# Peptides against a protein of PDB entry 2AUS: the designs that were tried, part 15

Target 1, 323 residues: chain A of PDB entry 2AUS
Amino acid sequence: ADIKREVIVKDDKAETNPKWGFPPDKRPIELHIQYGVINLDKPPGPTSHEVVAWIKRILNLEKAGHGGTLDPKVSGVLPVALERATRVVQALLPAGKEYVALMHLHGDVPEDKIRAVMKEFEGEIIQRPPLRSAVKRRLRTRKVYYIEILEIDGRDVLFRVGVEAGTYIRSLIHHIGLALGVGAHMAELRRTRSGPFKEDETLVTLHDLVDYYHFWKEDGIEEYIRKAIQPMEKAVEHLPKIWIKDSAVAAVAHGANLTVPGIVKLNAGIKKGDLVAIMTLKDELVALGKAMMSTQEMIERSKGIAVDVEKVFMPRDWYPKLW

## One batch from the design tools (peptide; made by RFdiffusion4, then SolubleMPNN)

Design b1_p9_4_s3 (from b1_p9_4, 3 letters changed)
Fold by OpenDDE base, seed 1:
Structure b1_p9_4_s3 (fold): chain B 323 residues (1-323), chain A 9 residues (1-9)
Amino acid sequence: as target 1 above (323 residues)
Amino acid sequence: SLATLPAIP
């Protein structure tokens, strides 16, 4: 989300019909919910699945899914994709995460030594997934993007940490404690970011959702529930994007692969094998897919499959069939 | 400040 990707224009004359599709900010409230993602503040106590089941009950939904499990005791940013958007959570699984953690040291350590040792854990770390994880227990490298110490109070160290997806903060704290020579454990953990979702004005509680749904259903006030739900396009802001011609939208919405002639503009730095978002010229999410070409190949080639379409989101009727 | 933290990819 923080990476500004350059936009390369391939067709500067491509126009879009304003009568086709439903841009994120122009969806009727029912349609907005059908293509929505909640930036939920998950409370400590319940599982991420229990919280999703509560949201489904509160908002009278058939389907919902979360953008990456938080342990029962962990609070904070849990993206919950709704209804037709439910599978957009696949885009959030590889996204970077931020946490605020409280580490408790099992002995006294000088502050300067704490700061020096924690700085050595920025960059590449080797982790083994815990026994409780469904992930195969192979040693794997993970990136720690940054560690910011917020407070040191005796044996308690409050810190912010930015990490690659599937970095275990409990394991990181255990290794920091070993490096300090006294041992340590994770006392508290909050997730403050999951890709494009962070602690901002879009963060809502389960209580907020109860109230906002009530205001809509009983009082006819849709404003609060509309603001509490982000468009599904928010969940792909961190992905490289390819914008397509209006004439290509219906074909992709039917599950056809994106071919090079359909591309209007694209982000720089797409590599073969990258997960990409296929967008309309009105910034509507059509589909997710795997890049079959680099950005450079998509510019230089006149034909071929640019994206293998894995998951369609857009309804088939929003754009006309122009084939 | 959030402005001084490296970008999360």
Scores: peptide ipSAE 0.071, ipTM 0.685, DockQ to the pose 0.020
Fold by OpenDDE base, seed 2:
Structure b1_p9_4_s3 (fold): chain B 323 residues (1-323), chain A 9 residues (1-9)
Amino acid sequence: as target 1 above (323 residues)
Amino acid sequence: SLATLPAIP
């Protein structure tokens, strides 16, 4: 999510009509909610599905979905996509995650040995998914991007960990405990990041959502609920992007594949098979799709299918049909 | 500090 992607411009003269679409900052409150994502602080206790059901009740929504399950006892960053944005969670499932974990050791270990062994768990690890996961219980590799030890107090080790999606911190702690020779368990866990969503001013509780919805519905004050909901475009910030001509937007919004002539600018480093976000020149999300070409092929070719469009978000009427 | 940690993809 923190990787800055270079932007390559193919058409420096491409303009956009200011009358078409609804930029993320210009959506009426009802439309903002329909295309919204909440950076929820999930409380410990409930399941991620129970929390999504509560948000749907609080905000009077028909649909919502979350950007990756947290265990009942785990708190912190749970992105919840609303209504028409519900399927944007597909972009968040493969995104990196950060956690703060408290590990309890089952014996005394010198601090120097704790630090040395935990550093060996940076990089590739082998995990088997737990019995309670919906994922096939095959051994798989996962990346640990970093481990930062925050505090060591006797047998208690507080640490920050950045991991590939679907890394099990409970299993990591179990393996660290085995490597230390004393065993260990996960005492506490909080998720501090899920792709572009982190602990910042956008993080809100279920109580905040109750209050902010009340201020809107009873007092006519939309400001709080508007700030509590991020535009769906936030959920694709970490993806490689392709920006398209106004003349291509309606076709893609109808489910047509993106062809090379529709491209105005694109991120560097797109590979064939990558998940990409198709954007307007106003940074509105049109669709998610699979890249059928590399960035280089999209620059060099004059024709062909650039993106296989898998999921449309933009309504068909925001841009005129120009074909 | 958070600024010194490797980037999460």
Scores: peptide ipSAE 0.048, ipTM 0.638, DockQ to the pose 0.020
Fold by OpenDDE base, seed 5:
Structure b1_p9_4_s3 (fold): chain B 323 residues (1-323), chain A 9 residues (1-9)
Amino acid sequence: as target 1 above (323 residues)
Amino acid sequence: SLATLPAIP
């Protein structure tokens, strides 16, 4: 998510009509909600599904989905995609995660040994998914990107950890405890990041959403609910992007695959098979798809299928048919 | 600060 991708321009003369589409910052409030994602501070206690059901009731919505399950006892960053944006959560499932965890040791260990052993868990780890997970219980490798010890108080170790999607912090703590020779358990866990969503000014509670919806519906004040909901484009910030001509937008919005002539600019480092976001020149999300070419092939070729379009988000009428 | 930690991909 933090990797800056270079932007390669293929057509520097491509312009966009300001009358077409709805840029993320210029959507009417009803349309903003229809294409919104909430950076929710999930409370401890409820399931992620119960929280999504409550948001649907609070905001009077038919559909919503979350960007990756938090256990009932786990708090923090839960992206919740709304209405027409509901399926953008597929971009967040593979994204890196950060947590703050409290590990309780079952015996006394010198601080220097705690620090040394926890440093050995940076990099590749072997995990088995817990019994309660929706995933097959096969041994699998996962990446720990970093471990930062925040505090050590006797047997209590507070740490920040950046991990690959589907790394189980409870299992990590269990293995650290085994390596220390005393055993350990996860006392507390908070998710502080899910891809582009983090603990920042966009993080809101269920209580905030109740109040902000009331201010809009009863008092006519849209400002608070507008700020509490991010545009769906936020949920794809971490993906490699391809920006397309206005003449290609309606075809992709109809479910046509993106062909090479439709490309205006693209990120460097796209590989065949990557999940990519197809964007307008106004940074509107048209669709998600699978790259069928590398960045280099998309530059060098004059024709062919660049992206296999898997999920359209943009309505078919935002851009005219220019074919 | 997120700026002081190794990047999450």
Scores: peptide ipSAE 0.067, ipTM 0.675, DockQ to the pose 0.020
Fold by OpenDDE base, seed 4:
Structure b1_p9_4_s3 (fold): chain B 323 residues (1-323), chain A 9 residues (1-9)
Amino acid sequence: as target 1 above (323 residues)
Amino acid sequence: SLATLPAIP
């Protein structure tokens, strides 16, 4: 998510009509909700699915989905995509995660040894998915991006960990405990990040959502519920982007594949097979798709399918048909 | 500090 991607401009003269579309900051409240993602502070206790069901009830929604399961006992950042944005969660599933974990050691270990051993778990680790995972129980490599020890109090080790999607912190702690020779278990876990979603001013509770919905419906105050819901475009900030001409938007919104002539600008480093976000020049999400070309091929070629469009988000009528 | 941690992709 923090990877700064260079933006390569292919057409520096491309303009956008301000009357077309609905930029993320200019959506009417009802439309904002229809294309929204909540950065939910999931409480400990409920399942991620129960929490999604509660949000649907609170906000009177037909559909919602979450950006990656948190176990019942795990709190913190759970992105919940709403209504027409529900399928944007597919962009968040592969995104990096951060956690704060409390590890309890089953014996006394010198602090220097704790620090040294935990540092060895930065990088590539081998994990087996837990029995409760929908993932086939094959050994797999996962990246630990960083471990930051926050506090050591005797046998209790508080640490921040950045990990590849589908890294199991419980399994990491178990292996750290084995490497320390005393054993360990995960006492507490909080997710502090899911891709672009962090513990920031956008983090809201279920209680906040109840109150903010009430303020809107009963008091006519939309400000709170508007701030509590992020635009769906937030959920794709970590993806490589391709920005398209206004003339290409309606075609892509109809499910047509993006062709090279439609590209105005794009991120560097797109590879064939990458999940990419197709954006308007007003940073509106049109669709998610699979790159059929590299960034370099999209620059060098005058024609061809650049992106196989897998999921359209934008309505067909936000931009005129220019074909 | 979060500012000193490696970037998450």
Scores: peptide ipSAE 0.072, ipTM 0.690, DockQ to the pose 0.020; fails the geometry check

Design b1_p9_4_s4 (from b1_p9_4 with P1M E4T)
Fold by OpenDDE base, seed 4:
Structure b1_p9_4_s4 (fold): chain B 323 residues (1-323), chain A 9 residues (1-9)
Amino acid sequence: as target 1 above (323 residues)
Amino acid sequence: MLATLPEIP
C-alpha cells in the first residue's frame, strides 16, 4: 500500500477546467458526506455490521459499508464508506493491514528466543482460514510484511504486525506459541491500519460522530463533521492510478471503458488484471476498473481499451460531454 | 517521536 508508484506523464499539455467537477477539498458538506469515508475507531464489543448500522442512524444515511470486517472483540481502524462512496470498500478489501496484538505465552521463554522466533515469522506463512470465515478452509500462503516487538513483559508480548489482507493474527500467534514450545493465545488485538487508513488525526469514534453531527445540525457548525469524513479518494490512495483528460471523464462516468487516448498520466507497474483507480486531473475518483493493458502497453499503444470500468462513482454531470 | 510506520506494500 505504501509503495510510491512512479507517475508517467503521457500528455504534458493536458489542462483541466477548474469549473468542472468537485475536487475532494471543494465539496459542499452534503456532497462531501455523499462521497465520504469515515476512519472509524471501532470499539470492542459490536460487530462491524452493527457499527455500520449505528453510523447510518447517527448520520441519517441510507447506505454505508465497511472496508473489511473486524471481529467483535477487535478494536481500531474500520473504514466506513458512506452513501455514493459505499462501494469504494472493494478497494480496501485487498489492502494490507496492520495490527497491534498482545500475545500471551503459556510458559516462560527467554526474551532473546521470543525475538528470534518472531523474526522467523516475517515473510511467507501458511494459514488455514478459521471456521467462521466465508472463505473455503484451504491452506493458503499469506505475507507477514513485518513484526515489530513493542514490549515484552514476562509472558505478555506486545507487537505490531503488518500483514497481507486476510492474514489471521490469532492463527499467527498460535503458530508463534507452538514454535516457542510453550503455546500462546491472542489476548488483545487492535487494527492500526487498513490500507491508507491509519491511527492518525482522521480517526474518530462513534461518540465523536454523534457530537459532530449535532454541531452541524443544531449549531450550523460543519467544520467537525467535515474533518471527521474523509473524501472517498482516500480509500483508493493505495491503488495504481490512471489520470484522464477532462474530455474522457463524462464517458467513463457514463460507464464507458477507458480507452488509451483518454490517458494523461498513469502509475508505473500496472499489470493486466490489476484493480486501478481512474482519476481526473483534479484527483477526483471517476471509477474503479480492471486494467486491460500494462502501463507499458498504455504508453506504447495509441488505441484500445485500457481499463474495463467495473464501478463508477462520479456523477454523469460533473463534467460535460465533449463528444 | 512517532517513528515512521513500517511500510505496508
Scores: peptide ipSAE 0.064, ipTM 0.624, DockQ to the pose 0.022; fails the geometry check
Fold by OpenDDE base, seed 2:
Structure b1_p9_4_s4 (fold): chain B 323 residues (1-323), chain A 9 residues (1-9)
Amino acid sequence: as target 1 above (323 residues)
Amino acid sequence: MLATLPEIP
């Protein structure tokens, strides 16, 4: 999520009509909610599915989905996509996560040895998913991007960890405990990051959502609920993007594949097979799709399918049909 | 269940 991607301009003369679409910061409150994502502080105790069901009841919604399961005992950052935005969670499932974990050691280990062994777990690790995972229990490699030890108090080790999709911190702690020779278990776990969502001013509780919905419905004050809900475009900030002409938007919104002539600008480093976000020149999310070309091919070619459109988000009527 | 922790791009 912190990778700044270069933006390559293919058409520097492309303009956008200010009367078309609904830019993220200009949506009426009802439309903002329909295309919203909550950066929820999940409490310890409930399942991620129970929390999504509560949000649906609190906000009177028909549909919602979460950006990656937290265990009942795990707290912190749970992105919850609302209504028409519900399927944007597919962009968050492969996205980075950070945690703060408390590891309890089952024996005494010198602090120098703890620090040395935990540093060896940075990089590629082999994991087997637990028996209760919906994922097939196959051995798989996962990346640990970093381990930062925050505190060591005797047998208790507080650490920050950045990891690849579907890494298991409890399994990591178990393997660290085996490498230390004494064994270990996960005492506490909090998720501090999920792709573009982190612990910041956008993080809200279930109680905040109750209060903010009340202020809107009973007092007519939309400000709080508007700030508590992020635009769906936040959930794709970490993806490579392709920005398209106004004349291409309605076609893509009807489920047509993006062709090369529709491209105005794009991120560098797109590879064939990458998940990409198709954006308007007003930074509105039109669709998610699979890149059928590299960035270089999208620049050099005059024609062809650039993106296979997998999921449309934008309504068909926000931009006119120009064909 | 064990929380699965996903990748930072």
Scores: peptide ipSAE 0.066, ipTM 0.512, DockQ to the pose 0.028; fails the geometry check
Fold by OpenDDE base, seed 3:
Structure b1_p9_4_s4 (fold): chain B 323 residues (1-323), chain A 9 residues (1-9)
Amino acid sequence: as target 1 above (323 residues)
Amino acid sequence: MLATLPEIP
């Protein structure tokens, strides 16, 4: 999510009609909710599924989905995609996550040794998923991007950790404890990031959602509920993007694959097989798809399927058919 | 049941 991707312009003369579509900042409140993602502060206690069910009740929604399970006891950042945006969680399932964890050591260890050993866990680690995971219990490599020790108080180690998809912090802490020679367990865990969603001004509680929904429905004040819901485009900020011509938008919105002539600009470093976001020139999410070409091939080729469109988000009527 | 943490591309 922190990698600035270069934007390569293929067509510098491509304009967009301001009358077409609904840019993320210009959606009516009902439409904003239909294409929304909540950066929820999940409380400790409930399951992620129970919390999603509560949001559906609070906001009177038919559909919602979460961007990656948090345990009942784990609090913090749970992206919840709403209604038409529900499937955007597919973009968040492979997106890096950060946690703040409290590790309790089962013996005394010098602080310098704690710091040295925890630094050795930056990089590739071997993990087995826990019994209760929906993931097959095979040994797998996972990346730890960083470990930042925040505080050491005797046997209690507070640390921030950034990690790859399907890394288990309890298993990490268990392995750290083994490497320290004393053993350790996870005392507390909070998720502070899930891809583009972090602890910031967009983080809201279930109580905030109740209050803000009431303010809208009872008092007609939409401002709070509007701010509490992020546009679905937030959930794809970390993906490589391809921006398309206005003339290509309605075709892609009908489920047509993106062809090379439709591309206006694109991120550098797209590889064949990558999950990509197809965007309008107004930064509206049209679809998610699989890149069938590299960035270089999309620049050099005059024709061919650039993206195999897997999931359309944009309604078919936001842009006119220009074919 | 610890959260699975996806790759930051």
Scores: peptide ipSAE 0.000, ipTM 0.391, DockQ to the pose 0.026; fails the geometry check
Fold by OpenDDE base, seed 5:
Structure b1_p9_4_s4 (fold): chain B 323 residues (1-323), chain A 9 residues (1-9)
Amino acid sequence: as target 1 above (323 residues)
Amino acid sequence: MLATLPEIP
């Protein structure tokens, strides 16, 4: 999620009309909610689906979806995409995750040995999905991006771990315990990141959402509910981006594929097959799609399909048809 | 020194 991508400009003279669209910072409150994502602090106890159903009731919503399941006993960062933004979870499901975990060892191990063995679990690990997962129980590789030991108190090891999507921390802890020779189990787990969503000032509880919705509906104060909801564009910050001409926006919003002449600027390092975000020059999300060209091909070619558009988010009327 | 938080993709 934190990978900085260079921006390559293809058309330095491209301007945008300030009267067209609704930039993420300029949406009326109702429209902001329709294109919103909540950085929810999921409590321990409920399922991620029960929490989404509660948010829908609290905020009087027809649709919502979450950016990756947390188990009932697991707390922390659960991105909840609202209404017209619901489908943006496609960008969040494959995103990297961070957790803080408490591992309890079943025997005494010297601290230096704990540190040495846990460092060996950075990189590629082999996992079998648990029986309760919707994923086929085939052995698969997963990346552990980092392990940071926060505290060691006898048999209790508190650590931060950055992982590829669908890494099972419970299975990781079990394997660490086997490698230490004493065995271990997961005592506690909190998710501290889900792609671009982290523990920051945007993190809100279900209680906060009840109060903030009340302040808006009964007291006319929109400030709190506006701050509690992030624009859907937050949910694609970690993706490679392609910025398009105003003249291409309405076509893409109608479900047309992005062609090379529509590109104004793009991130470096796009490969064929990558999930990309198509953006306006005002940083509005138009669509998600599959790159049909590399960044280099999109620069060098004068024509052709750059992106196969899979999911449109922008309404068809925000930009005029210029064809 | 703010320890550079470990980066995730």
Scores: peptide ipSAE 0.046, ipTM 0.581, DockQ to the pose 0.019; fails the geometry check

Design b1_p9_5_s1 (from b1_p9_5, 3 letters changed)
Fold by OpenDDE base, seed 5:
Structure b1_p9_5_s1 (fold): chain B 323 residues (1-323), chain A 9 residues (1-9)
Amino acid sequence: as target 1 above (323 residues)
Amino acid sequence: YEELYKLIE
């Protein structure tokens, strides 16, 4: 999420019609909900699936999906994509995660040794998925981006950890305990980030959602429920973006691949095979797709398929057909 | 409203 991406302009004369589309901050409340993502503070106890079912009941929704499973006992940041935005979670599954963990050591270890050994776990680690994981139990590498020790109290070590998607913190703590020579287990775990979603003013509880929906339906006050739901575009902030001409939007919304002439501007550093977000000039999400060219190829070429469109989000009628 | 609160406790 924190990668600053340069924006390269290919067509500096491209304008957008203000009458077309619905920019993220200009959606009527019903439409905002249909294209929304909640930054949920998941309580400890329920499964991520139970929480999604509760949100559907609270908000009277037909469909919703979550941006990566938290175990029942794990609390914190669970992005929940609503209705027409439900499939935007595919952008969040591969995104980095941050946790705060409490590790309990099974013996006494000097603080200097704890700090030294935990620093050695920054970088690539080898993990076996837990028995309860849907993932095949093969040895796999995962990246630990950083470990920050917050507090050491005797045998209790509180730390922040940034990790690649699908890193198991329980297994990390077990290996740290082995390296310290005393053993260790995970006492507590909270997820503090999931890609662009973090602990901030947008984080809401299930109780907040009950209250805010009631204020809207019974009192006619939409402000609270509007703020509690983020636009689906939030869920793609961490992806490389390609911005397209108004004349290309309806074609992509009908499932056509993006061709090079439709590109107005794009992020630097796109590689062939990358997941990319196709955006309008009003920062509306049209579709997710696979890059078929690098950024450099998209600049240098005059024609060809730039993006293989995998999932359309924008309705077909927001922009006119100009083909 | 009250039923939803009890459901999520």
Scores: peptide ipSAE 0.074, ipTM 0.842, DockQ to the pose 0.792
Fold by OpenDDE base, seed 2:
Structure b1_p9_5_s1 (fold): chain B 323 residues (1-323), chain A 9 residues (1-9)
Amino acid sequence: as target 1 above (323 residues)
Amino acid sequence: YEELYKLIE
């Protein structure tokens, strides 16, 4: 999520009308909620789906969705996209994750050996999904980006781990235990990151949401609920972006594919087939789509379909039809 | 409010 992408400007004279759209910082509270994502601290106990049902009840919402399942016993960062933003979770599902895990060893192992063996699990690993997963139980590779040992206390190993989406930490710990020769199990697990969402001042509990919604509805205080909900644009910060002309916004908001003439600026390193975010010049999310060209092709070509638009978020009336 | 607060504990 923290990879800075270069921005290539294709049209340096393109301006935006300040009267059109609703920038993330200028949405009325009701509209902010309709296009919101909560950085929820999921408690241990409930399923991720039960927690989403609770948020819908607390905030009086018709629909919501989560950015990647946490098991019942697992706590921490669960992005929950609200109402019209619900489908933005498709940007979060494939995003990297970070966890803090407590591993319990089934025998005594010297600390030097623990550290050496755990370092060998950085990189590509082979996993089989657990029986309880909705994923087909085929062997697959996953990336472990880093392992940071925080503490070793006899048979208890506390560590931070950065992983590719759909890496099973329970299975990783099982394999580490086998490699150590004594066996191991996962005692505790907390998710500390899910793509652009992390443990920070935006992390809120279910109880916080009850309180903040009450302060808004009963006391007329919007500030707390406004801060507890992030704009949907937060959920696409880690994606490559394409910024479009005001004249192209309404067409894309109606479900038209983005053509090359509509592009004002774009991130470097877009490949054909990448998931990309289509943005206004005010950093409003218009749509998610599949890149049909590379960054280089989008610069060099004068015409053609740049992005196959898959999911529209922006309402059709925020920008005028200019065709 | 109070009912919701207790039910999510």
Scores: peptide ipSAE 0.102, ipTM 0.854, DockQ to the pose 0.825
Fold by OpenDDE base, seed 1:
Structure b1_p9_5_s1 (fold): chain B 323 residues (1-323), chain A 9 residues (1-9)
Amino acid sequence: as target 1 above (323 residues)
Amino acid sequence: YEELYKLIE
């Protein structure tokens, strides 16, 4: 998520009308909530679905969805997309995750051996999904991007791990324990990152949301609830972006595919089949779609379908119809 | 408010 993608400008003369749309920083509070994502600190105990139900009750919402299930006992970063932003979670499901895990070893192992063996688990690993997973129990490869040992205290190993979406940390720890020859289990797990959402000043509890909603509704103080909710655009920061002309926005908002003439600028490294975010020149999310061309093809071609639009987020009336 | 606060514990 932290890799700054190069931005290639295709039309350097393209301007945007400041009167059109609602940039993420300029949304009225009600509209901000309708297009919001909460970086929730999920408590241990409840399911991710129960927590989403709580948020809906607290904030008086019709719809919400989460950016990737945490087990009941697992705490930490759970992105919860609100109302009209609910479907932005599809951008978060495939995103990398980070965890802090406590592994308990079932025997004594020298620290040097622990460090050496855990380093061997960086890279591609073969996993079988647990029985509790809705995913078909087929063996699959997953990437472990990094393992950082934070602390070793006898048989307790605290570590940070960055993983591909749907890597099972419990299974990883089990395999590490087997490789160490003594066995191991996962004692504790916290998710510290889900794509662009991390442990930072935007992380809020359910209690914070109760308080902040109360301050807004009873005291007229919007500041806290406004800060507790991120714009939906945050949930696509890790995706490759395509920025479009004002004249193309309304068509895409009506579900039309993005054609090459509508492109103003785009990220480098887009491949055919990639999930991409279609943005306005004010960094408003219009839609998610599948790239039908590479970045290079989108630069070189004068015409054709650049993006197959899969999900529209922007209302149809934020920009005028200019076709 | 107080009811919601207690129920989420």
Scores: peptide ipSAE 0.089, ipTM 0.848, DockQ to the pose 0.835
Fold by OpenDDE base, seed 3:
Formats: sequence, C-alpha cells, structure tokens
Structure b1_p9_5_s1 (fold): chain B 323 residues (1-323), chain A 9 residues (1-9)
Amino acid sequence: as target 1 above (323 residues)
Amino acid sequence: YEELYKLIE
C-alpha cells in the first residue's frame, strides 16, 4: 500500500469542468454515505458478517460488505463498504494486511534465537488454509513483508507483521513455534491495517457509529457521521490508477471499456491483468477494471482497449455524455 | 438508540 506509484502524464493540457461530478470532499451527507467506507474497529466476539449486519442496522442501510474477514476473536481494522460502494471491497480483499500478534511459546527460548528465527519468516512462506476458510484448502505460498518484534517477555512475544492477503497468522505462529523447537500458539491478534485503512483518526467503533448516527438524525449534527465514513476512493488508494478525460467519464460510467484516447495520466508499472482504478481528474472513482495493456502500451498506443471495465461505481448522470 | 447500544455490547 505504501509504494508511491509514479504518475505519467499523457495529456498535460487536459482540464476538468468543476461543475461535473461530486469529488469525495463535495458529496452531500446522504451521497457520502451511499459511496462510503467505514474504517471499523471490529470488536472481539462477533463475526465480520455479524458486524456488517450491525452497521446496516445502525445506519439504516440496504447493503454493505467488508474488505476481508476477521475471525470472531480478532479485533481491529475492518473496512466496511456501504450501499453503492459495497463492491469496492474487491479492491481490499487482495490488499496487504498488518497485524499485531501475541505469540505464546510453549518453552523457554533465548531472545537472540527468537529474533533470529522470526527474521527467517520474512519473505515467502508455505501455508495450507484452515478448514473454515472460504478458500480452497490447497498449499499456497504467501508473502510475509516484514516482522517487527515489539516486545519479548519470557515466553510472550509481541510482534507486528505485514502480510499478503489470506496469510494466516495463527499458522505462521505455529510454524515459528515449530522452528523454535518448543511450539507456540497465537494468544492474541489485532489487525492494524487493511490496505489503505489503518489505525488512525478514521478508526471508529460500533458504539461511535450509533452515537454519530444519533447526533445526525436527532440533533441535526452531520459532522461526526461524515468524518466516521470515508469516501469509497479511500478503498482504491493502493491500486494503480488511470485518470481519464471528462469526455470519457460518462461512457465508462455506462459500462464501456476504457480506450487509450480517454487516458490523461496513469501510474507507472501497470501490467496486463492488473486490477486498476479508473479515476476522474477530480480523483473520483468511476470504475474498477482489468488492465488490458501495460502502462507502456497505454502510452505508446493511440487506440485500443486499455481497461476492461468490471465494476462501475459512478452514477451515469454525474458527467454529461459527450458522444 | 439505547437498544442498539446495549445489543452491540
């Protein structure tokens, strides 16, 4: 998520009409909610699905979806996409995750050995998904991006871990315990990051949402609920982006594929098959799609399908049809 | 409000 992507400008003269669209900061509160994502602090106890059902009840929503399951006992960052933004979770499901974990060792191990062995688990690991996973139980590689030991207290090891989506921290801890020769189990787990969502001022509880919705509906104070809900564009910050001309927006919003002439600027390093966010020049999310060209092909070619549009988010009427 | 608040505890 933290990789700054270079922006290549293809058309430096492209302007946008300020009267068209609704930039993330200019949405009326109802529209902001319709295109919102909550950075929820999931409590321990309920399932991620139960928590989504609670949010729907609290905020009087028809639809919502979460950006990646947390087990019942696991707390922390659960992005919950609302209403028209519900399907933006497809951008969050493959996103990297960070956790703080407490590992309990089943024997005494010198601190230097703990540190050395845990460092060996940075990189590629082989995991088998648990039986309760929605994922087919096949052996698969996962990336551990980093392990940061925060504290070692005898047999208790507190650590931060950045991982590829669908890495099982419980399984990682089990394997670390085996490598240490004493065994280990996961005592506690909190998710501190899910792609662009982290522990910050945007993190809110279910109780906060109850309070903030009450303040809006009963007291007419929208500020709290507005701050508690992030624009759906937050959920795609980690994706490679393609910014398009105003003249291309309505076509893409109607489900047309993005063609090369519509591109104003784009991130470097897009590969064919990548999930990309199609953005307006006002940083509004138009659609998610699959790149049909590399960044280089999108620069060099004058025509062709750049992005196969898979999911439109923007309403069809925000930009005029200019065809 | 109060019912929801108690149910999510």
Scores: peptide ipSAE 0.079, ipTM 0.842, DockQ to the pose 0.834

